# Designs tried in a protein design run: peptides against a protein of PDB entry 8BZL. Part 288

Target 1, 228 residues: chain A of PDB entry 8BZL
Amino acid sequence: SYDRAITVFSPDGHLFQVEYAQEAVKKGSTAVGVRGRDIVVLGVEKKSVAKLQDERTVRKICALDDNVCMAFAGLTADARIVINRARVECQSHRLTVEDPVTVEYITRYIASLKQRYTQSNGRRPFGISALIVGFDFDGTPRLYQTDPSGTYHAWKANAIGRGAKSVREFLEKNYTDEAIETDDLTIKLVIKALLEVVQSGGKNIELAVMRRDQSLKILNPEEIEKYV
Target 2, 242 residues: chain B of PDB entry 8BZL
Amino acid sequence: SRRYDSRTTIFSPEGRLYQVEYAMEAIGHAGTCLGILANDGVLLAAERRNIHKLLDEVFFSEKIYKLNEDMACSVAGITSDANVLTNELRLIAQRYLLQYQEPIPCEQLVTALCDIKQAYTQFGGKRPFGVSLLYIGWDKHYGFQLYQSDPSGNYGGWKATCIGNNSAAAVSMLKQDYKEGEMTLKSALALAIKVLNKTMDVSKLSAEKVEIATLTRENGKTVIRVLKQKEVEQLIKKHEEE

## One batch from the design tools (peptide; made by RFdiffusion4, then SolubleMPNN)

Design b1_p26_5_s2 (from b1_p26_5, 14 letters changed)
Fold by OpenDDE base, seed 2:
Structure b1_p26_5_s2 (fold): chain B 228 residues (1-228), chain C 242 residues (1-242), chain A 26 residues (1-26)
Amino acid sequence: as target 1 above (228 residues)
Amino acid sequence: as target 2 above (242 residues)
Amino acid sequence: SVEEKALEEWEKSEPLRLEELEREAL
């Protein structure tokens, strides 16, 4: 009888499988998100790519739709499931509602999916946190964070993964209206925040930028180095 | 090693549903939520714990949710579970309105959710929701109402009650100070501040750490209002001067 | 209508329907 991993309450009211999933997130590569005035920026710590590994295949920042992208920390295989379901939902929404999803809507969808995996028998929680950024149809930039429990909140800036504490401490000190006054300053803020935990400079950072009415742009290492 | 009963919610040899009790224990660690019924309104007061500088303040309330035009709730327990249940409450209320062209009666909305909660304690493959709720509302049948529900799917109507951290102490204080028939919304607000000041493990009660919503009737319409921080500050100041 | 869209979103959401819980328990 496979003891189907069931998320149950401990005697003291803890959901240990959710807490253990959060520990899986803490072992993940660091991701950071920042909402600017007219820009959203995601940055992720690149793991040392093996010399033979195609760098293009290890994307930690994924588009969910033209107006929404996601970075994650934790189990990559779990993230694929969430990303695929979110993409299907984004397309379904466009077909049925004739508008793109709001960033809040797709975040709530992902959060609900995660929550169900904490309550269903024979399923374990997703071992991922996600930073979801994008633009609402009114052109408002948004940043949301989700965790393995299915909790979500809106943020000005946040970080997830192994370096998240240090990155958040940096952002709490340095996120000001002046620091996000321009797109370039916002990008610089994200890079500086990641450099608190990433060794060896811009080569170990994946950076994505989304501006109003523009598609997701992944910056190349040379573009990142210009902001360092 | 405390054997985690890793199975569906089942009875213990003593007839206890441990997963329900453990879900209730999870609620005991949550921020305090109070509800007080008055003659001229009903209120919710909730502890705000998640004060982060980087939060996008677009959310008017963290723990108090408008359900429809006539009802609101506050939650104590697992936040993700609470989000699922509050969404379900909104959906139930909307469906009822569409079907009957009238707002759902308060107790009926509470009961509908309680049946869902109960099912998650009885049916295989699910765990209890780690959430208690306080509901405030008005309907044409019973007027102003306050309800509490727990993970078991049990509910009750109350004149005043508390869920979350230090709830037992808060309920004791409410029993001492609540004057039946004489409770105005103004006096209820003062009582809420008094109880929160004693039950929250804070050196000083601040408006940043408290959310308050009132439900009143004006010109035959229900008005749900979240108090502004300045209004909460004035209530705290008044309490400190007494 | 906003209500129809909400209803459609609800239909697409795996609702916490008591009936679905009962069906899954069988």
Scores: peptide ipSAE 0.022, ipTM 0.513, DockQ to the pose 0.017; fails the geometry check
Fold by OpenDDE base, seed 4:
Structure b1_p26_5_s2 (fold): chain B 228 residues (1-228), chain C 242 residues (1-242), chain A 26 residues (1-26)
Amino acid sequence: as target 1 above (228 residues)
Amino acid sequence: as target 2 above (242 residues)
Amino acid sequence: SVEEKALEEWEKSEPLRLEELEREAL
């Protein structure tokens, strides 16, 4: 059965393992990314942390470099592999090119990695989609999305994971130049978008903000509640 | 080549990695392992199922493994897989120590093994490890730590958790009785005995069927100690008197 | 042995939802 094979084409041209990896992504926690004028924002639903779990180990937003952050939906262990390789590449680029990576460059690297895992015998696709945000060295804010196939696109705003459809529908209606006119409005937009699928307000949201020429800031629950 | 491709862990139509899930199911039948984080230490308590009457009085730890001077783990699942993974943990820790002249941070050791576990879920000709681990450790960054990892290569930090047989029931009891911020190692030991007594498929808890290790800090050094059978007997007796 | 039972059940077990396990583990 082609559906039980490694990533091969079906008779009708489907890569079932890629499609099935996309189903794994759809089961993942919702992540949202928004590009503002001088800010990029990532938000992720916090699944109810088990009462005895250390929240420190449940982070879904990771820095790839000082200028690039990533959120993901899907298999956490798969994401860790991608993140680690991306971090190595970011450091390598700084050493060899003497500049930080562009957000597009590192996205393309990640996308190429994913694509290779869809074409290599004896490998399954990565069960992750990613939102990659940051600033290019020229100060331009960027947002990219990747999927298990290794495709990538630039976005103004996007969402991935289980609530992605509802969040995208919200963003399509509410992403305007006025809605991103300020950093605070951009943050509010992300929070409002996540609240379409997240119950119980700011306690169940992880939010990361990167402003131009600033490091990644993870907002605490109290900071998030100020925007609600 | 073709025979190995059939053993590759692949996604189901529903986006599930069944071989990973089956590995987790296999772990559910293994002996119970508990981990409890306290303010002044961390412990592992594990069910000992293989009581060989012919073993000399020196009870070695069957399920608790020292990894380095600052970390130990307990295992639920396939013993052979456990041996491979615990050996890898030791090698990773040793390589780090040699490279950096300091002990590996606890989470980094856990992560390094979890990347190996993940690889066995993604690369052809490999099966997932049928092993979950609890890790206890101390480092200068986070102090006392407890981690759990599964066959997927996922991990998390915990205040208290359980793997193996009746783990769900054990976790429920831990959630009820664990007092955040007030847990002493002494209280944690009592809690471990309480939970094991209820979750082990034994009519009576005996010291021969339980392994307990504690990790503490004394004079700026980590001390990993496996409790003697007599010490475990005293803990059981105390629990029976309450 | 626990290992043999685990192996037998590995062969027979219906998939536990990885998502539930990841959700409980996360």
Scores: peptide ipSAE 0.010, ipTM 0.583, DockQ to the pose 0.028; fails the geometry check
Fold by OpenDDE base, seed 3:
Structure b1_p26_5_s2 (fold): chain B 228 residues (1-228), chain C 242 residues (1-242), chain A 26 residues (1-26)
Amino acid sequence: as target 1 above (228 residues)
Amino acid sequence: as target 2 above (242 residues)
Amino acid sequence: SVEEKALEEWEKSEPLRLEELEREAL
């Protein structure tokens, strides 16, 4: 079937391998991102780690650089490739341009990488969407989302993965200037949004916070429970 | 049943490049983009389909991209492909500027990208870009210019044209209403609204669903301006009153 | 400018150049 071939156009103009990669993302754990005033927050649904699995190996949120972090939904193996390339690019940019990447720049890099994998023979699309958050050098908080096609946009708030629709619907209703007025309120908004699709308990959420001029902080379960 | 050829860069028995045709089909489902050349400027008008409340407003435009100080483009088709091509346009323009210490001529930039687009239709292991572009620009050689390019790498200069959804109907309307030699930017804006109102699959045209950019010359400088939503609302209102 | 340097760096990272396409096709 044409849909199982390399990423080619169908007669009706569809790229089915890209669409199927998007279906792989929809099977992924839910991730949410919110841009506050002076904070960016990523939250991810924790999958029940098998008792024998090292929890350290199952991170859905990772730093790309000191000023940029990423959450993803979809194929973890694909995500590793993207993350590694993005990290190399961030370091290269620091060396060549003498400044850290903007969040838009690194998002565009990742998006371009994904797009190339939709256009090159012998390659399939990446089965991942990503939420990329951070601060530009001017201290502006940013949130971007990219999908398997290589499309990217800037967001105030967004979600990816299996619960993304419900989380987005919640965010559309509840994302206000008042709801992000403080860092704590912004964190609460992310947690509340995730709780639309995740059963209650700080143990089921991974949360990362980046404040202006601060490094990425991953909250422990006890810290998360203070906001629940 | 059109036999789907899974091979991107092979002619059909009939001599057709089906992957290019199918890429053009994808563009036919994209939002409408118009370009109109006037005596005193050139404009792009594009349908905005992604109206999500949570989108960050930091966008210059969803479908209109500034390429350099003298050129902009609009895109119809696959957004990711469009992003790649618009980045390449910027890079080509920048390299030229650095090399020659003057801005790249409009047609030369269009041609350079079209060669890339063509290559993606000919070289093995690539698919065509699912994108058509409209280019607006000014240069010292030809003044105000409007170009269109498609997935095949073909391009042409136009006085007025349309890509994306209902493009054929839009082009027909443009042919009927375009006054050669008498087109002002003001009249071009009115024409763009008129055509979009008829070609967009909406009961009522709203300013939130339309983005418009104008390229003019002021004091010997090119000015590329995206119209504010209020300005677009005024244009729509004026059209509704006629 | 910082923008020009960033653009040059981006250019090096993107294999969209016709020459690179030709090289990949060989």
Scores: peptide ipSAE 0.026, ipTM 0.524, DockQ to the pose 0.017

Design b1_p26_5_s2 (from b1_p26_5, 14 letters changed)
Fold by OpenDDE base, seed 1:
Order: structure tokens, then sequence, then C-alpha cells
Structure b1_p26_5_s2 (fold): chain B 228 residues (1-228), chain C 242 residues (1-242), chain A 26 residues (1-26)
């Protein structure tokens, strides 16, 4: 069957391995991203940590550089490969260009990496989508999304993973200029969006905030509960 | 495994490259793109399918890409493959400019990419690109130009052509309505709207669903302009009144 | 075949072809 082969075209013009990688993303934990005026916010559904598992080892939001962070949905092992390569590229760019990457630049790099894995017959597609947020050097907040095919777009707000449909429907209704007027309102919007699909409130949410000229801040559960 | 690598672009017993044929089939399901050459310019018109409320307002043309100051392209097929190829086109054009201190001739840029496409059909470790491109440009040798390329690495120069969904029907309409030697950019824009209105599977053509770019010469410089939504609305309205 | 159909479409579209551009020999 063509659908079980390496990433080749089917007779009807489909890349089934890419489509199946997108299905792997849909099984992943939900992630949401929102671009505010002077803030970018990522939220992720926490999986139930096994009683004996170190909570520090289950981070789904990762810094790529001081000005860029990423959340993902899908295969965690695949995500590690992408994150590591993106970090190397961010460092290389700082050394060669003497400026940090733009959020678009690093997104395009990740997208190109994913695309190349869809075209190499010795490899399968990455089973991940990513939300990439940060600030350009001019202080402009950015949000990008990329999928297993290597497509990418800029967004005001978006969601990926198992609850993405419901979260997007919520964001389409509730994302307004008034809803993102302040940093706190933007954070509240992300939390409310995640609560559409996450049970038991702030305990099951990982939240990261990046403000202009500030480092990535991961909120603790107590800080999250203040917004609930 | 070596056996799976051999299942890519190989000849069938009948001498067909099925992976290239299947890549072309994928393009047939993509949004329609038109190119029309006029006496005073060239245009690209493309179907916009991704209209999402939450997209960031930085409307990068979804399907029309500026390559350099003298060339643009439109793409039909897999968006990620298109992004890789359009980036390569920009790099080729930049390298040429640095080496020769003049812009790359339009056909040379098209040929350079077509050689890459062909290579991806010949080497067993790669699949074909699932993308066809329309190229518009100006150079000092041939003036305004329109090219088409496919996944095989084949290309040709055209007065008018179409790629993507319903391309055969669009080409038939272009053959009927294209007046050789009499085509103005204004007439070409009207023809593009006429053809898109008939070939797009939409009940009503709207400016939100169409991207149009024009390439002209002004004061000895190439001008690539993406039409504003209001300009496209006016073209659609004019067509509905005829 | 899709390729044969594409070739046939090219042949049918010949009246809309530009004359073969002389490749500047690199």
Amino acid sequence: as target 1 above (228 residues)
Amino acid sequence: as target 2 above (242 residues)
Amino acid sequence: SVEEKALEEWEKSEPLRLEELEREAL
C-alpha cells in the first residue's frame, strides 16, 4: 500500500505519511499561543505526571533563544530534534549576523527542516506541529505556527493538538483588541482558551509569558490561579 | 532500506515516471494560478484558499512571491515544497547578481530551478517537488516574459497559461479570448477575472479569494505591484456588469 | 497518464507559447 511506504505520492496525489504525521499531532496535548500588544503567551495542557516522575523533565515549552520560545504538539522525541537544531541555528545566527534571529527567520528554518524530512526517502516526516513566539529585535511581538509538512504562517492566535478545534473556535469568538489590551488580559485569554479543553483548572496548565525586552517566564501554578 | 529508496522515481515497464505523474495530480487539486503576458506588462492571478480570521494581517501574498526586482512567481501545489523552491530561486538570483553585477536573465533563473527539479526526479533518495510555478519577469534581452515549470523540470515560455485546479479548462478559455499582439495589461486583468470566475469552484468570485500581481516598467525600472483588495473588487464588479 | 496529459496540454497550448528564447550560454 502506498500509504505505508516512505513519503511518496499516492496515485491520487497525496503524501500519506505527511497526513498521518498530522494525525499524530492531533493526538498530542493541546497548546495555545496568543500575540498581545507587548506580550506573547504560550499555554500547554499538562499531562498527568506519574507520581514518581520529576515535573521538571516534562516541559512542553522550550526556549530556542532569549527572544524566542516554542510549544509543540505530537511526538516529544521528534520535538527534541527540532528544538536542538533550532537552538544551534539561533546561536549560529548571533555569531554570523551579530543580531538575534527574527521569529520569522527561525520559523522558516524549522519549516525548511520539516519539509526536507518529507522529501528524503530515508526519513519519515516529523510528527509535530509547533507554536513559535517571541520578539524581533525591533520589539515586535510575533506568533508563528508550523506543521509536519513544513508549512508555516503568522497568527494573532492559534492552537494545536487534540483540543485545537475547540480552542480555535473560542479564540475566533473572543480575540478582540479589547481582549488583548493589557498583558493581564492577554494571559487571561490564553487560560480561558485552554480551560475549554482542560479539566481541573490551573493545575493542568503550563503557561509561559514573554514580554518585550524580558526573558521567558514560566508561571507557577499559584500565579496561574490568580487569573482563573 | 535500499528497496524503499528504489520505490521512488523509477521508470515503470511502460517507461512512465509515476511519482512525477502523481506529483502533477497533486497540483491538479491545488488552487488555480493564471499568468498572462501583455504588451505593456505581465500579470499573475491566483486563488486564495486560506482565509482565516486569526491570521496575522501581514498578508504576505499566499501564492505570489517576489524573487528579485525584475521577477515574481506564483505556485500551485504543496506549500512547503513551494517555500523551499521560492527560497532557492531568490538565492540563485542573488548569487548571479553578485557574480555578474547584473540581474539574472529570466529564462536562466527558470532553467536553474528546473535542473534542481529534474534532479529530484532522477535521484532515488528524493521525491519530486509537488509544485508547478508560473514566472513573470522583465529583462533587457526579451522584455516581458511568462514561464511555466512542472515537477519533471520541464518549462516553457507562454503568452498565457494556467496551473492548478481546472487548468485545462482555463487554458481553453485563454486560447479563445487571448488576442495576440493586442493584449494590454488592462485587457489581461479583465481576462484573468473572466477565466477565474469560470474555473474556480465558487458561486461568486470575491476579492478576498483572489490575489493579483502586475509587473510593469516605469521610468526604466521594473515595478512589481500586488493589487489592493479594492482594485480587485473593481475588476470583479466590472466583469459582473459586462 | 498525467504526464502524457500534461504533454498533450502543452501541445494544444502551442499557439500561446513564446518563441524559444536563445539561452545565453553561461
Scores: peptide ipSAE 0.006, ipTM 0.499, DockQ to the pose 0.034; fails the geometry check

Design b1_p26_5_s3 (from b1_p26_5, 13 letters changed)
Fold by OpenDDE base, seed 1:
Structure b1_p26_5_s3 (fold): chain B 228 residues (1-228), chain C 242 residues (1-242), chain A 26 residues (1-26)
Amino acid sequence: as target 1 above (228 residues)
Amino acid sequence: as target 2 above (242 residues)
Amino acid sequence: SVEEEALKAFEEALPLELEELRREAS
């Protein structure tokens, strides 16, 4: 059957391996991204870390560069490959162009990488979607989303993973200029959005904040609880 | 070309990588391996199934491999795959040492192998490795460390964990008895024996069937030591008396 | 590269099937 082959078109024009990779993403932990006025915020559902697991090794939000960070949903091992490639590209760009990448640029790079893995006969698609946030050199906050197909779009707010539908519905209703008027309000919006699908409050949320001209800050549980 | 393409790990309609899952299932039938992190060291304990009296070479261990001066690993799964992966680990560590004139950080070695494992789940003509690994090590960044990796290329750091046969039961016991922040190597050894005694399908635990390695720091150097059979016997005896 | 390392590992790997492991466990 065509679905058991390499990533090829079905008679009906479907790329089944890409669609199935998207199903893998839907099983992933929920991630949410919101672009504020002068802030970008990523939130991820923390799976109950096994009591004996080191939390340090279970990070779903990572920096790609000083001005860009990424959250993902889906296969962690696949994500690691993408992250590493993106980091290399960010550094290469700094060396060759002497400026940091734009958020769009690095998103496009990641998207292109994913797309190539959907077209190569010897490869399967990446089983990940990503939310990529950061600031361009001009100080403009950006949020992009990419999926296993290699498509990408800019967003004001978006969500990926198992709870994405509910979170998106919440964001569609609650994302207003007023709701993102301040950094604190933007953070609250992300937390509230995640709480639609995450039980037990701030203990089960990983939250990262990037402000203009500032490095990525991961909030501790106590800091998160202040916004709940 | 077609034969290799058929070996590509692909997604199921439900988004599952069955070849990876099947590899994990196979590992579940392998001998039990435990790892426990203590404040003053880290240990691996493994079930020894093959007692070949006629082996010419006193192998350091059947299932525990020294990777470099600061790291060791234990394997559960296909022996041939394990040999390949442990060799790669050694090569990666050696190359790093040569390039940077310092030992490779523990997590970096783990991730390097995990990237290889991941590649075998994504590239055509390759199958997943049928091996899970426990890594113990010391580095200047994080001190004593314990990691677990699986055929998917996923890994995690642990205070205590188990792979192989009856791993779920072992992990449950470890969760119950592991005391965070208060674990000494001595206590960890006792815990390892306790867990193995319950998880191994043997009426009585014998030292011949258990391999234990400890990683400690002495005078600013890492010491990796496989416990002698007599030492393991003493641990078992102590456990039986409790 | 990860790909090159993977290829090297593949060439060195013995074609043991998961079924053989199940057989030994059993």
Scores: peptide ipSAE 0.006, ipTM 0.563, DockQ to the pose 0.043
Fold by OpenDDE base, seed 3:
Structure b1_p26_5_s3 (fold): chain B 228 residues (1-228), chain C 242 residues (1-242), chain A 26 residues (1-26)
Amino acid sequence: as target 1 above (228 residues)
Amino acid sequence: as target 2 above (242 residues)
Amino acid sequence: SVEEEALKAFEEALPLELEELRREAS
């Protein structure tokens, strides 16, 4: 049995609520992010959208700003809160600093928000991990991951969610400079990585691409099939 | 502070929010509510369980609530919780109208409430709302819309869906019979009756036990109408003849 | 940096925002 307590340290030094939130993330749909040379790509496993569900409302890849995009694994409602806060911060930053946020900055913002929810009385951690991708104003592509604890790191490629282990193993083997030499190859890498855990092919993949100095593009199923 | 801690929705070791799951379980025992999106309108159909003749007449309907001129909702779950949430929806919509001098977009209203619902799953001293909602509406951005929200604060847009008792079976039936792109309001009404007839725990479907509201556009205005009992009777009769 | 100041301001404001959220959720 676990203590019915808020996020507190156990006698052995564990923050169980944070760890349990990580378990919630592991049950989430798989998301993958890859940083290419001049491109960042996010891919997400589409839950079998019920035939009667509107696809527009099931998006797991969201723009935070023109230069930043986020995918998440875990609790969708929790993610919405984080996304909204991040969007507000991105806009605020543009107004106050007169420049868009760096990907690292907004990641740190999100991470700090999450961390506070691990430390505040009467609150539970956010049950989400996020892959945050985008371009800094200098044109540098970035990929960051953050988890329920509020930790964050920069990555070349990473995955979160239920299939993350398999996807990461694939990426560890296949992520090379050659594999990301072109935008198309980078996209192909993401698709291949997701196909390790998604059985139904391209129909169950949501893919977002952000190229340097371009807006986020969500690929349609037909476009995805071209890479399969 | 300790009293609040005991009521905090927390993660299980397996990463589950049991209080949210239990709230959803409670909703499963509530009366059935259906929503169906058509090309020319959207409808809600709700089971009316309390049909006592001595009940005071509800201005609009017992289970279907008008939120504003462009939106309505139905509820499944704890009545007291439903009253709080429906009132909040009306307030949110009203505040938006006052602030922006235009009606709140449908999805934005849904999202606003969902954020509140989510908060009740995350903050100490609070329990999840034991309510799921179906929303129907029209706005200039997306036209006719149908949404569902649950105690977690999740929501989604739907062409057809069901909440409450036997919702899984209802959804299965809707999936089988819903014709994408070809659904008229008339056909949607027929489908609603068909599904309710199968999913309601009644020997015979009667108009007294069903509330139906339609949302249409007429002359550039949204019209939300609760069907008269006679109209519902006719729909049931037609179904029985088939 | 301006970003660091913004982050600091955020960190200082966050507890207050959380209290407000808690009140709204009450």
Scores: peptide ipSAE 0.006, ipTM 0.568, DockQ to the pose 0.038
Fold by OpenDDE base, seed 5:
Structure b1_p26_5_s3 (fold): chain B 228 residues (1-228), chain C 242 residues (1-242), chain A 26 residues (1-26)
Amino acid sequence: as target 1 above (228 residues)
Amino acid sequence: as target 2 above (242 residues)
Amino acid sequence: SVEEEALKAFEEALPLELEELRREAS
């Protein structure tokens, strides 16, 4: 009976709606994030764009601000809401504080938003996890992950979505200082990690790169193939 | 208050939103709507199920709605829900025009409605809209455009797509026959008739059961036109002769 | 009414998204 209620504690202390939202995330396309020395890289399993679908409308990586971008796994419509609110907050912060947000700040904002939707009556949790990457104003690269519960943590590398377990296992074995020594090596690491779960090579990968003091760059398929 | 909680869309143990799935199921039983993007225009074709002789001919279309001077949509699903959403689309477009003194970009209008759809899947006491929409439009940013949205608030741009009854079969046919980069509005109209002829649960396609609207550009202005029954008859006849 | 309709739309769209996810997982 409690699993049919809005987000409330079960007798055994479970928040079933949060747990079920996490199951929705596990069904989502795989996303991976890696923090390099002077680069952050996001990779996403490219959804097989249906024949006749416009690829422009199927983006899983988006900019929140000039210095922050996000990938997500789970419900696309839910993600859009979170992205829009995050963008507004980034702009508001620039206006009020006269500096761009730190990656931690905007992550905490998103996490707080998610948490409120787990506690408010008449609302369900967001069915998304997010990888948030970017640079702080001091030039430090950051990677954060947040889940439907509103928790967040900083990572060197992480993955979310259906293939997350396999990708994380790969990263745990292969993420070394040597593996991220250069920007190219860092990009290669992300691609290799995704290839653990993505079939047909670079054609099915969406990759975004942000370097220090540079804007988000989405790599085209030809650029990705150079790393394969 | 407690009765509304029972209507809240919640996740299943498997991470599914059943209310959204059920809404999509309802759409599957609705009349077929298809959209096709061409190089020189975009069209909507919709099955007309309610043929009433007393319908005022001044009515733009049963299934196709003009949203503004540059956009139109077609709906598959619950009529009452469709009316609410189409009205909201018009209001959003009008507010944008008043605020910015320019027409709302097509994708922005679509996303605005999709955010509303999403909200109805997340807030208590609300149910998903039992409606999918096809949008056709023109703007200065992307030219001619075709979009599809569903009850979840997801949307996508398409070269050709279909919603409603037998949509899967229609999409399959569109994939086979759509020629990328070579599609004229004339060819798109022919393709629409071909697909509808196969996907509608009728023995013979008749003009009275099909509504078609085209969106074109003439002298730097968008023209949205619903084809006359005679024009549709000619398209059907041409198809039968091929 | 608009909110109720939006919720219904979400309930309808969710299956499609889930179906797409299933197809992708398959």
Scores: peptide ipSAE 0.027, ipTM 0.569, DockQ to the pose 0.102; fails the geometry check

Design b1_p26_5_s3 (from b1_p26_5, 13 letters changed)
Fold by OpenDDE base, seed 2:
Structure b1_p26_5_s3 (fold): chain B 228 residues (1-228), chain C 242 residues (1-242), chain A 26 residues (1-26)
Amino acid sequence: as target 1 above (228 residues)
Amino acid sequence: as target 2 above (242 residues)
Amino acid sequence: SVEEEALKAFEEALPLELEELRREAS
């Protein structure tokens, strides 16, 4: 019955379905994003993939466009819907405006979509938070975070998922201009941040890097180990 | 059109719209926003609660939004709802400007949004917006103006008002200290700091936790300015010395 | 997917729904 999927206010002014969606995010694998000077880096915790499972099928980092990528925490099925919509919007924007989306634009689009699902009848909030990174046309690196409510903000660095608190605390202490002075240092910062919550070292980290005027590059485990 | 038959907002047996009331409760937990009308300008003062070190220094106020060249607003409540409403305000203002080749009158913009808010309390399948807004503006019809709107779609013009946390106490203080007809922007700023200092649950008011915007007229043009942190610090210092 | 179709339908209907709400409120 669609009647049960209604997000309504509690007597004390809370949207419980949004809060519960946030709890779903907190149960998700940790994702980290860091904005460097000329680089944006996303890192995610890899869940132990069953031996027979194709590792390629469990990607928590995806490209939305050539200049934008996203990591998420929470419900994978929900994320797929959001990603697909975002991709369509990115393509549509290129066709209609003849320029790629800004990172803020696509973030706002995703945020708006999420917000609508908190207000429409018969719909539940998306159980996902997302880190959206990329480059604007002018070459400015951007990092945004959005949550199930549809709220979004720009960040220098942030984390989502089960280990987000610990990772954020690490980033608050270690994110400095010196720490992001080079691309390699920025990558190292992300890896170190993830290692705060990932027990099995570099083998359980997926890392994606986007440099100015370059496509998303997912690093191999061997490449990640070089930064450790 | 699948008429969503499920009524999100319905009357209680007592005739109350609980979802609207509950939305108002949500706003009560939000950061404090003040608005004060002066003879020579209008101001908004808002509490910043979420100061994160890793937040990108966005040049724009977190809680104060420029709507057009003649209007700004502050929000209390659910941020995502606020973003939707502020975007809608901008769109309404832009459409009006395009259609009539003049800025939308302040009250008309407020009313347009209030109609939307009201609709979300009446039509099935929607919940109320968990947001109250303060609007400041200038137009040729009424000059400097301050408005408040709530989740029900009700609005009113004010000389001074407050929304968000401890709003009732703030309004009481404003009633006591507001001098009708003699309020300058300078005095309004001082009053804003005074009220925020008492209303915010902080031991010491810091410039980092306060956003202030002023709307004035200079050479026949509206000027909306967000005060710099240093300016806010000076205001706080003056208050502490008094 | 059914979800994508539902989402698409929703996104297409939303602006119209808002316009209808505005008209009904006026």
Scores: peptide ipSAE 0.006, ipTM 0.498, DockQ to the pose 0.020; fails the geometry check

